# Peptides against a protein of PDB entry 3S8F: the designs that were tried, part 66

Target 1, 157 residues: chain A of PDB entry 3S8F
Amino acid sequence: VLTLFVAVPSLMTAFTVAASLEFAGRLRGGRGLFGWIRALPWDNPAFVAPVLGLLGFIPGGAGGIVNASFTLDYVVHNTAWVPGHFHLQVASLVTLTAMGSLYWLLPNLTGKPISDAQRRLGLAVVWLWFLGMMIMAVGLHWAGLLNVPRRAYIAQV
Target 2, 166 residues: chain B of PDB entry 3S8F
Amino acid sequence: DEHKAHKAILAYEKGWLAFSLAMLFVFIALIAYTLATHTAGVIPAGKLERVDPTTVRQEGPWADPAQAVVQTGPNQYTVYVLAFAFGYQPNPIEVPQGAEIVFKITSPDVIHGFHVEGTNINVEVLPGEVSTVRYTFKRPGEYRIICNQYCGLGHQNMFGTIVVKE

## One batch from the design tools (peptide; made by RFdiffusion4, then SolubleMPNN)

Design b1_p12_5_s2 (from b1_p12_5, 5 letters changed)
Fold by OpenDDE base, seed 1:
Structure b1_p12_5_s2 (fold): chain B 157 residues (1-157), chain C 166 residues (1-166), chain A 12 residues (1-12)
Amino acid sequence: as target 1 above (157 residues)
Amino acid sequence: as target 2 above (166 residues)
Amino acid sequence: DLLRALLELVYG
């Protein structure tokens, strides 16, 4: 159980990012408990992508605590649970962050802003990616809890 | 004002830090609850038992599949299982219903998995180490063993069977 | 509603 303290630095980092988002939202005119969220630049794929990655990382992080637990890992190890965890951590956070970085980097390198059409398309891609990843991740975690093995094409369920 | 901004930032950080700590305790509490209520079902890590993977096929309890199932007591058996590329031995593994079975599993070649469908038996099998799993089959029938660790070209076809006799 | 429908489609 004491091994769970390894999560403290990660949690601190994650929630400091959240604090930064709140601060930014409030600077943009957001008020109240949740108004700052609405004030964030949700029309910018360079912002939305990594934020969605962070959101996907939350349940993934919780899963990380589970995976790091000796007793609980016995239940989930080498089941579909593990790929579910990875898809949240890598295919969501890392991938969406990379996608978001491109939406910032390319305009910056070329000196040309993205068109409105490109912006809208980017938003659609990012949201659809996130949705698909969440559906798949939930399914994989669920399957893992049902003892569906990893790296096997068959299962009892 | 820099001072005001600093105070505001600190307030946000303190709030989120408190939340983070609260979540940590929630997770710990959930784990503690699980342990408290399900400890009897948890198979703890045993003592590290080592074997020589280069000789395990030639000598020792894994050498003869016909002698792999050993009765160690009343309604108690030890089964010496080899996971290899690409299968298990003995195959099938025949054990009686209701008996306490101790599986001693090792590999002569590469890392394999030992996942028994319909059970909570799920361990990695490392060359040079012996995986020990204790289980009692309550229902007769056939239980499929699945390799859930990639072990080569034949990984997807690597299966075994446990036959539980009435 | 759409999300619910999708979830039912996938997990129902």
Scores: peptide ipSAE 0.015, ipTM 0.789, DockQ to the pose 0.040
Fold by OpenDDE base, seed 4:
Structure b1_p12_5_s2 (fold): chain B 157 residues (1-157), chain C 166 residues (1-166), chain A 12 residues (1-12)
Amino acid sequence: as target 1 above (157 residues)
Amino acid sequence: as target 2 above (166 residues)
Amino acid sequence: DLLRALLELVYG
């Protein structure tokens, strides 16, 4: 019972981060209900990477609620669903955050800004990584619901 | 100005908190939907039952594969299954179609999985504990048991079979 | 069913 209540502070934290993004976007001149999103620095891989990580973390978090549910976990446990979940959590959020941190940290430590070419390549890497992870995650979750087991090289489906 | 920024952030947080609460209800609804559509026939496990993994092969209901299937009622059976490195006992497991089957599964060695294809039976098997699963096979045929928990070098080859007879 | 069909186009 208490396990599911963890969702409350988690959601509060997640959407507080979203509120911070809205604030930042509005400070950058964004207006309206969604205009603040466009105003965020989408040209900076150091920003884009962790944000994409957060976006991947959202469905992962929803899956976390499922996985934490006793009855629902019975359905998804040790199926392809589980790898789908943690690839969103680790390979998306953690990895993309690390990538973003690197794009910020290296220029800061060296005192040398990244070139425009490096910036563009960084954006490409981050977006492609995110896209690949989303495709894989959706597939794994879907396969899991179809009772495809994890840690097995064969499946009924 | 930190004070002004703080006030502005708080204004946005109110909206996002409301949204978060709404999403909480959405998730609850999704959980309910998932339960209704995907967990039909799932019987929750009973109380924790323990067994000595060091003696389970020598004595008790798991010791003899020939005695593993026990009729407990007119259309009810208990099947005592061992998951071990690297297979299942008995193998095959033979049960009647339409009968209520109670699987009592344990391990003499390490943690294994018990995933029955074509069913919603999917449990981990821990040495020293007995996993209990209730299921009724409506269709005759062969159902493959897959170990979905890494259990050693032979994990990938660890399979069993349930044969449901008419 | 529709969702499943769509997913099968991508992952089937």
Scores: peptide ipSAE 0.019, ipTM 0.780, DockQ to the pose 0.072
Fold by OpenDDE base, seed 3:
Parts: C-alpha cells; structure tokens; sequence
Structure b1_p12_5_s2 (fold): chain B 157 residues (1-157), chain C 166 residues (1-166), chain A 12 residues (1-12)
C-alpha cells in the first residue's frame, strides 16, 4: 500500500495540467462542467497531439500502478502486457507531445505559418496515430492477460 | 486581471487535486478487489536463495540432468532446472500428473526467462539466484518452456519441454 | 464512439 503513494506526485502533476486546460477552455468561452473541453483549440494539431498523449497516458498510468503491485506484476510481467504499457507511455504521450511540439516549433523557427492543408494533414496524422496506438495497446494488454509472452515470436494462444 | 486569474486557477487546482486523491483510492480499491477475487492461485514468492553460477554445472543438484527430478515425498517432486544459452536442462522435464512440483531454476551464464505455456509459471532466472516455483499439472501432455527475457543471439530459439505423464 | 466501435470490430 505504501508503494502506491509514489503515484501521488505524478497524479498531482497530471491533474495540474488538466486544471490548466480547464482554465484555458473557460477563458475561451466554455461553460458548464464539460463545455470548456469543446472550447479548446481542437483545430490545432500542436494542441491536439499532446492532449491525446495525455489521454493515452491515463490508462498507462493505471497500468503503472498494476505493474508496481507485487502480486499483479506476477501476472503481467514479461508478457505482451508490458509492451502495451510502454506504447501508452512512450509511443503515446512522449511521441505525441513531440509531434505537437514540432507543429508549434517549425512555424516559429522558419517564420512561416503552416498552411490550412498542412494543418488538416497534421490533425489527420495525430488522430490516426492515436487511434492506431490505442488499438495496438489494447491488443497488447489483452494478449498479455492471455499469457502471450514478451520477446517471443510464438504463443500457445 | 492577474489576481482573478490566480484565484480561478487555484480553485481549479483544488478541484482536480481532490479528484486525484479520489482516483488514487479507487485504484487502491481496484487492486485490493483484484487480489481478493482473481489472484488466489498466484504462486507466492519464495525466499531468497543464492548459488554460485561458476560451479553450478560441476557440483550440486543442477550438475547432473539425469538426477534433476527428485522425489521429496508422496506425490511431491523437486526439479532442478538450468536455463542457459541457449536451452534448458533437463530437456525434456518429465513429471507425473497430479504431483506437486517444486521447480528450482537457476542460470550458469546470463539472465533468462522461464515461461511455461498453458500455466501461470513465468519467472526471470538470474545467475547467482535460485527461482522457486510450485505447480501441479492437472492435465497430461507436453508443455513448452519459452525464454521471454532477451539472452543473446539464440534467444528466439531457446525452448524446453515439460512432459506430464499419466 | 468511433474508437469503441473500432475496438469492438477488432477485438469483439
């Protein structure tokens, strides 16, 4: 139980970011419990990418707690579950944040704004990436629970 | 107005912090529930047991594969298994159906995996340490052992077999 | 909803 308290700082950080998003959404005219979400700039891939990364990180964080649990880790350790967790943490949050940063950084470095076509393409890339990552991650977690081994090309299942 | 903005941010942070704490308790509760209802059959961790990896092949219970299976009691066996680059010994491991098997697994070289298909046996094997796993095979047949920890160029071909006899 | 539908299609 004491080990799980290590999650507190991470949760505090994550929800501080969420608080910032709510504040931003309300400043943009969002009202109500969920209206602020709709008010966020979903037409900007530089915004959408990191946010999708955060969304993918939520189940990944929960998985982190599972992996840190002695008894539960016995079930999932060195199975396909572990790569599933990694893809949520690294290939989702980190990668999407990098993509989002790129969509902001390049226009600022070059002094040239992105075209509307580039913006739409960026949105498509980010959403498709997120969708693909979620499908793969769910599959890996599911396979892991079915005792599919990590680092093996064969499985009984 | 910086003051108003600061106050608003603080209010949102307090709300989300409360939510964070609530979620923490939910996660703890879910773990507790899972442990209570779904993990009753999980093999408990054994005590720390050490062995010298440099001599394990020459002396001791792992030295002779022909003597690796030791009957320790009525319907109870201890199997001394070596995981090495790149295979397992003994291979095959022959055990009777319905017997309580205690696997004592170690490595003379590098870290390996010991994953038995069709079972919940899945442990890492570290040189210098003995992994202990208890299992009773209820069904006769062949069970494949897979190395699920990268151990070198031949890792992908590192397999063993447990034969459970009626 | 789309994600749920796709997941159900793939893993259902």
Amino acid sequence: as target 1 above (157 residues)
Amino acid sequence: as target 2 above (166 residues)
Amino acid sequence: DLLRALLELVYG
Scores: peptide ipSAE 0.017, ipTM 0.782, DockQ to the pose 0.047
Fold by OpenDDE base, seed 2:
Structure b1_p12_5_s2 (fold): chain B 157 residues (1-157), chain C 166 residues (1-166), chain A 12 residues (1-12)
Amino acid sequence: as target 1 above (157 residues)
Amino acid sequence: as target 2 above (166 residues)
Amino acid sequence: DLLRALLELVYG
């Protein structure tokens, strides 16, 4: 019940963020339906990380609705599906947002800008993290649909 | 101009909100489709039932594993299963192929899982409550029961078996 | 089915 109550506001928030991104991209010279995306600062890990988190949050959020569905819960409950959902929500969105925040916060607090090497490393980290999380999440969801249980080290599949 | 900026932002927000609404319907449709095409094979067959976990081992239908499988009608059985630390009883559970089986599962101690591999039977078992699941085994053989809810030090080794006879 | 096949290819 709670999940369903927060689903709509969460969607509204997410798409408001998207609207802000579009506005920002267009201010940066992006044009057309998708040109504003390219205009966003993809060279900044402080930006890339939370955006990737948001991308992971999309299927995660959808999964949350599924998990909260009474009838569908019988299919996915206590299967690998659930960890898959968690990893999208926590290990992807929250973690990447935290990572991105640090890339902004630390230079600001210390008064020292990040070096180019640090920037590049940061980009590599967040992209690789995202990739790994997506691979794992897809695998977990897939396993869950195959009725692989969570909290069990073996499964008869 | 602040006003122009705000107006522009508002326009984008409206567009994205409209899109979000559309996507909401798409998601609902996908859920509906999933439900329509999914054949779980497991149906909750009962209302919430309660039992005293402190006496369930001594009296009632769970007390004697030899009496756990009860024929309730033609090709219909009720199986009274206990999930406990750390195993299941009866073990094995013997049922005929093609029969409608109503599992009534409870626990005398802590919360356990009842997950039958090869099936969609997957319920949590709470002390003091009876979990009811209806299922028909179409294929003979052995089906392993696993605990998918942490229940203590022996959780990982908590297994049972359902034997489906021809 | 196609999606499942693809997933099996990757994770199987």
Scores: peptide ipSAE 0.019, ipTM 0.749, DockQ to the pose 0.076

Design b1_p12_5_s3 (from b1_p12_5, 7 letters changed)
Fold by OpenDDE base, seed 2:
Structure b1_p12_5_s3 (fold): chain B 157 residues (1-157), chain C 166 residues (1-166), chain A 12 residues (1-12)
Amino acid sequence: as target 1 above (157 residues)
Amino acid sequence: as target 2 above (166 residues)
Amino acid sequence: NLLEELLLLVYG
């Protein structure tokens, strides 16, 4: 019930963020329907991390609605589907946002800018993290649809 | 100019909000499609039934595992199952192939899971409540029951068996 | 606003 009540406001918030990104990209010289995306600062891990988190949140959010659906919950509840959802919400969005925040916060707290090597390493970490999480999430959702149980070390699949 | 900037942002917000509404309908449609194409053989009763977990082992239909399987009609059975730390009763559960089985599951101690492999039977079992699931086994054989809700130190070893006879 | 916060995140 709560999930359904917050679903619409959450979507509105997410798309407001997207609108802000579009505006920012266009201010940076991006043109056309998708050119503004390319104009965003993809060389900054503090930017890339939370954006990738948002991308992971899209299927995760949709899954949240599914999980909150009374009839569909009988199919997915306490299966591998559920941890798949969690890894998109927590291990992707929240974690990547935290990573991005740290890439901004630490230089400001220490008064020292990050080196180019640190920046490149940060980008690698964020992208690899996202890739790994997407692979795992897809696998978990797939397993869940095959009725692989949650909190069990064995399954007849 | 601040006014121009805000106006521009508002325009983008309106566009994205319109898109969001469209996507909302798409998601609803996808859910509806999933429900329409879902042909699972499990029918939840949806009725809340209460039982006293402190006496369920001593009196009532769950008290005697030998009487747990009750024929309620032609090719219809009710099976009274206890999920407890750490197993299921009766074990094995023996039912005929092709019969309509109504599982009435409860717990005398803590919350457990009742997940039958090879089926979509998957419910949580709460002390004081009766979980009701209707299912028809089309294939004979053994079906393992797995607890998928943490219930204590022996949770990982909590298994049962349903034997479907020809 | 949200845009300003994002800009600060990127350029701050």
Scores: peptide ipSAE 0.000, ipTM 0.744, DockQ to the pose 0.018; fails the geometry check
Fold by OpenDDE base, seed 1:
Parts: structure tokens; C-alpha cells; sequence
Structure b1_p12_5_s3 (fold): chain B 157 residues (1-157), chain C 166 residues (1-166), chain A 12 residues (1-12)
């Protein structure tokens, strides 16, 4: 159980980012407990993508603690649970962060700002990606709890 | 101005750090609760048992599939199982209903999985190590063994069967 | 643009 302290650095990092978001939102005029969230630049795919990745990373991180637990890992190891975890961590956080980075990087490299149409399309892409990842992740975790094995095309349940 | 900003940032960081630590302990508490309430259902890790994968097919308890099922006591059996590319030995594994079965599983070649449908038996099988799993089949019938660790071209077709007899 | 600046930085 004490091995779970390995989560401390990750949590510190994650919540430091969250603190930065809160600070930024408040600087942008957000007030109250949740008003700062609304004040964040949700119209920018370069912002939305990595933030959605972070949101997906939350349940993934919780799952990481489960996976790192010797006793609980016995339940979930090599089941569909594990791919569910990976899709939250890699296919959501890493991938969405990469997408967001491109939305920032390409305009800067080319010197050409993205059009409004491209911006809206980008927003649609990252939101749809996130939604799809969440649906799949929930399904995989659920299947894993039902003892569906990973790396197998067939399962009893 | 800068001082005020730093002070504000520190306040937010402290709050979120406190929250992070709290969440960590919540997770630990949940694990502790699970252990406290479900300890009887947890199969602890046994002692590490090693075997030579290069000779396991030629000598020892895994060498003869006809002798793989060994009665060790009244209503108690040990089954020596090989997971190999691409199948299980013996196949089928025949055991009586209601008996306590100790599976001792190893591999002569690469890493495999040993996932028994309808049970909580799910272990990785490493060459050179013996995986030990204890289980009692309450229902007769056939239980499929699935390899859930990629082991090569025939991985997807690597299945075994446990036949539980009345 | 940034690309030009980076190229200049690296090869200039």
C-alpha cells in the first residue's frame, strides 16, 4: 500500500497545472468557485485539447493507483481494464496534448493564423475525440471488471 | 504587484496540493477498505518458485502430461500445466468438482497468459518461474483457458480447456 | 515567422 506514494509526484504535477488554470481563469475575470472555469479560452483548440486530455487523465490516474495496488491489480491485470487505462493516459492526454500543441505550433511556424473555420473544426475534432475516448474507456473498464481479457478476441462475459 | 501575484499563486498551489494529498489518502483508504472486507478472496503472492525452462519438458513434474494431475490429499490435487506456443498441456485438464486444485503453471518458451473463463484465475506465465494458483470449481463443465499475453503468431488461437467432472 | 527565426538561429 505504501507504494502508492509514487502517485504523489504525479498528483503534485497535475494539480499544479490545475492551479495554473484556476489562476489564469481568475485573471481572465472568472469569479467564484466555478466561474474561473468559464473564463478560460474554450474557443481555442490549442487550449481545449490539452485540458480535455487532463480531464481524461483524472480517471486514468485513479486507475493507475488501482493498477499499482498489488491486491487490486490481481482483479484487473490483463483484462480490458488495462487498455482502458492506457487509452485515457496515452490516447487522451498525450494525443490531445499533441493536437493542442499543433494548433499552437503550426500558426507560429508558418506565421499564418488559423481561420475561424479551421478553429471551429479543430474544436469539433478535439471534443469528438475526447467524447469517443471517454466512451471507449468506460466500456473497456467496465468490460475489464466483467473479466474480459485483453489481447483476446473472445470472452465468456 | 509581482509579490501579490506570487502570493496568490502560492495560495492556489497550497490548496491544490492539499487536495491532491487528500485524494491520495482517499484512494489508500479505499484500497484498505477493500482489503479489509475482501481479504478472504485475495490470492496472495506465493513464494518464488523457479524452474529451468530448457529442461522442463524433459524432466520433472511437467514432462509427462499424463501425470500432470496429481492427487495430493483427500479432495486435493496439484496440476502441473505448461503454457507454450501455442497451447496448454495437458489439454484438456480434467479435475473433479469440489476439489481444491493447485495449478502450477510454467512456460518452456515465452511469456504466456493463463486466464480461465468463469473464474478469477488470471496469471502471467513466465519462463523460468512457476505460477501457483489455488481454485475450487463448484460447477461441473468446461472452462476455457485463454492466453491474454501476446506470445507470437498463434497467440489469438491459443486456448485450453479445463473439464470439471462431477 | 518562428520557423525562419529558428532556421536563422540554427544556421545563421
Amino acid sequence: as target 1 above (157 residues)
Amino acid sequence: as target 2 above (166 residues)
Amino acid sequence: NLLEELLLLVYG
Scores: peptide ipSAE 0.000, ipTM 0.788, DockQ to the pose 0.010
Fold by OpenDDE base, seed 3:
Structure b1_p12_5_s3 (fold): chain B 157 residues (1-157), chain C 166 residues (1-166), chain A 12 residues (1-12)
Amino acid sequence: as target 1 above (157 residues)
Amino acid sequence: as target 2 above (166 residues)
Amino acid sequence: NLLEELLLLVYG
């Protein structure tokens, strides 16, 4: 039971970021319970990438709690479930955050703004990456629940 | 203006923190629900049992594959299994259908996996420790054992077989 | 499989 309380600091951090996003959206003219979301700069890949990473991190975080549960971990440990969790945490949040940082960093380092074509391409890359990661993650989690082993090239299923 | 902004941020933070706390309880509740409704049949963890990996091949219940399957009672067996680089011993493991099988699994070398297809048997095998798994095979046939923990160059080829006889 | 053959040679 005490192990689950370790999630509290992580949740506090995550939702502090969410609070910052809401504040930013409202400053940009968003109103209502959800209007602030639409007001965020979804046309900027430097913004979209880390936000999509955060979205992927939500089920990943829930999975973290599952993996930390003694009884539930027995079900999922060393199955395809575990790589599924990793791809949400590392290949989604961390990777997309890095991509987003790159879209901000390169223009600032070079002193040259990205073209509209580059911006659109960046958006396509980020969204396609997220979509692919979500499909793969769902597949891996599903396979894990079907007892597909990790680190094996064969499975009964 | 800055003070007003800080106050607004604080209000949002309070709201999201409350939501965070609520979600924590939701997750705990979901775990509790899952445990209550879907954990029937989960093999409980055994007590900590230690062995010397340097002598496990020479003496003791794991030393002779021909003596690995021990009848401990009516329709009850203990199977002493070694997971090693790169295979399992004994191989095949022959057990009767419907019998309660207690697997005692250890390793003489490195960490291995013991994943039995078609079952919920899935444990890591550590040198110096004995993994205990209880299972009753209801269906006769062959069950493949897969190593799901990387153990070296031959990891991908490390398989065993459990033969359940009628 | 070359790897399998090598493994058998070393560990077989």
Scores: peptide ipSAE 0.006, ipTM 0.784, DockQ to the pose 0.015
Fold by OpenDDE base, seed 5:
Structure b1_p12_5_s3 (fold): chain B 157 residues (1-157), chain C 166 residues (1-166), chain A 12 residues (1-12)
Amino acid sequence: as target 1 above (157 residues)
Amino acid sequence: as target 2 above (166 residues)
Amino acid sequence: NLLEELLLLVYG
């Protein structure tokens, strides 16, 4: 009940953020239905990281509703599905947001901008992290649906 | 201009709200699909039954593993199972093929898991509560019971066996 | 053509 309750304001927040991104993209010269996406600062790891986190959070949020459903939770509870959900929420959104925050915070605190090499490295780290997390999450969710147990080193599957 | 910016923001918000509504239906559809495809043979939750974990080993239907399997009908059995640190009682659990088995599972100590491989049996076992699971084994053989709830140092080695006899 | 219109819709 609580999860479903908080899902509504969370969705509202998510789409508000999306609206803000569209507005920002259009201010940066983006046009058309999707052109504003391309206009966003994808060359900045401080931007890319939290955005990728948000993207990973979308399926995680849907999973939260699944986990909160009595009938559906029976299928997924204490299986590998649950760690998959957690990794999308914590290791994706939270971690990537933290990473992105560092890319913004440290240069601003020190007054020293990051070098181009550091920027490129940051982008690589963030994208690779996201990719790895998505692979892991898909694998865990799939394994969970196949009834692979959580907190066990062995499974029939 | 603040007014123009406000109007622009509202337009984008309206668009995304419309999209959100569409996505809501998509999510509902996905949930429905998952429910339809992965919940076949769901074992419903039993009645809320309580037991004293401090005495469950000494008296009652869980006290004697030799009497744990009780025939309640021509093709019906009740099995009183204890999940404890670190194993299951009785072990093995012997039941006939094709019979309706009602597992009554509780714990004398801490929370454990009762996950039977090859089946949809997957429940948490709480001390003081009785978990009821109904299942019919259609295939003979051995089914491993796995504890999927961390219960201490020996958690990883906590296994049981259900032997289904022809 | 349709492709051009689609591109304009997306990026125009």
Scores: peptide ipSAE 0.000, ipTM 0.756, DockQ to the pose 0.021

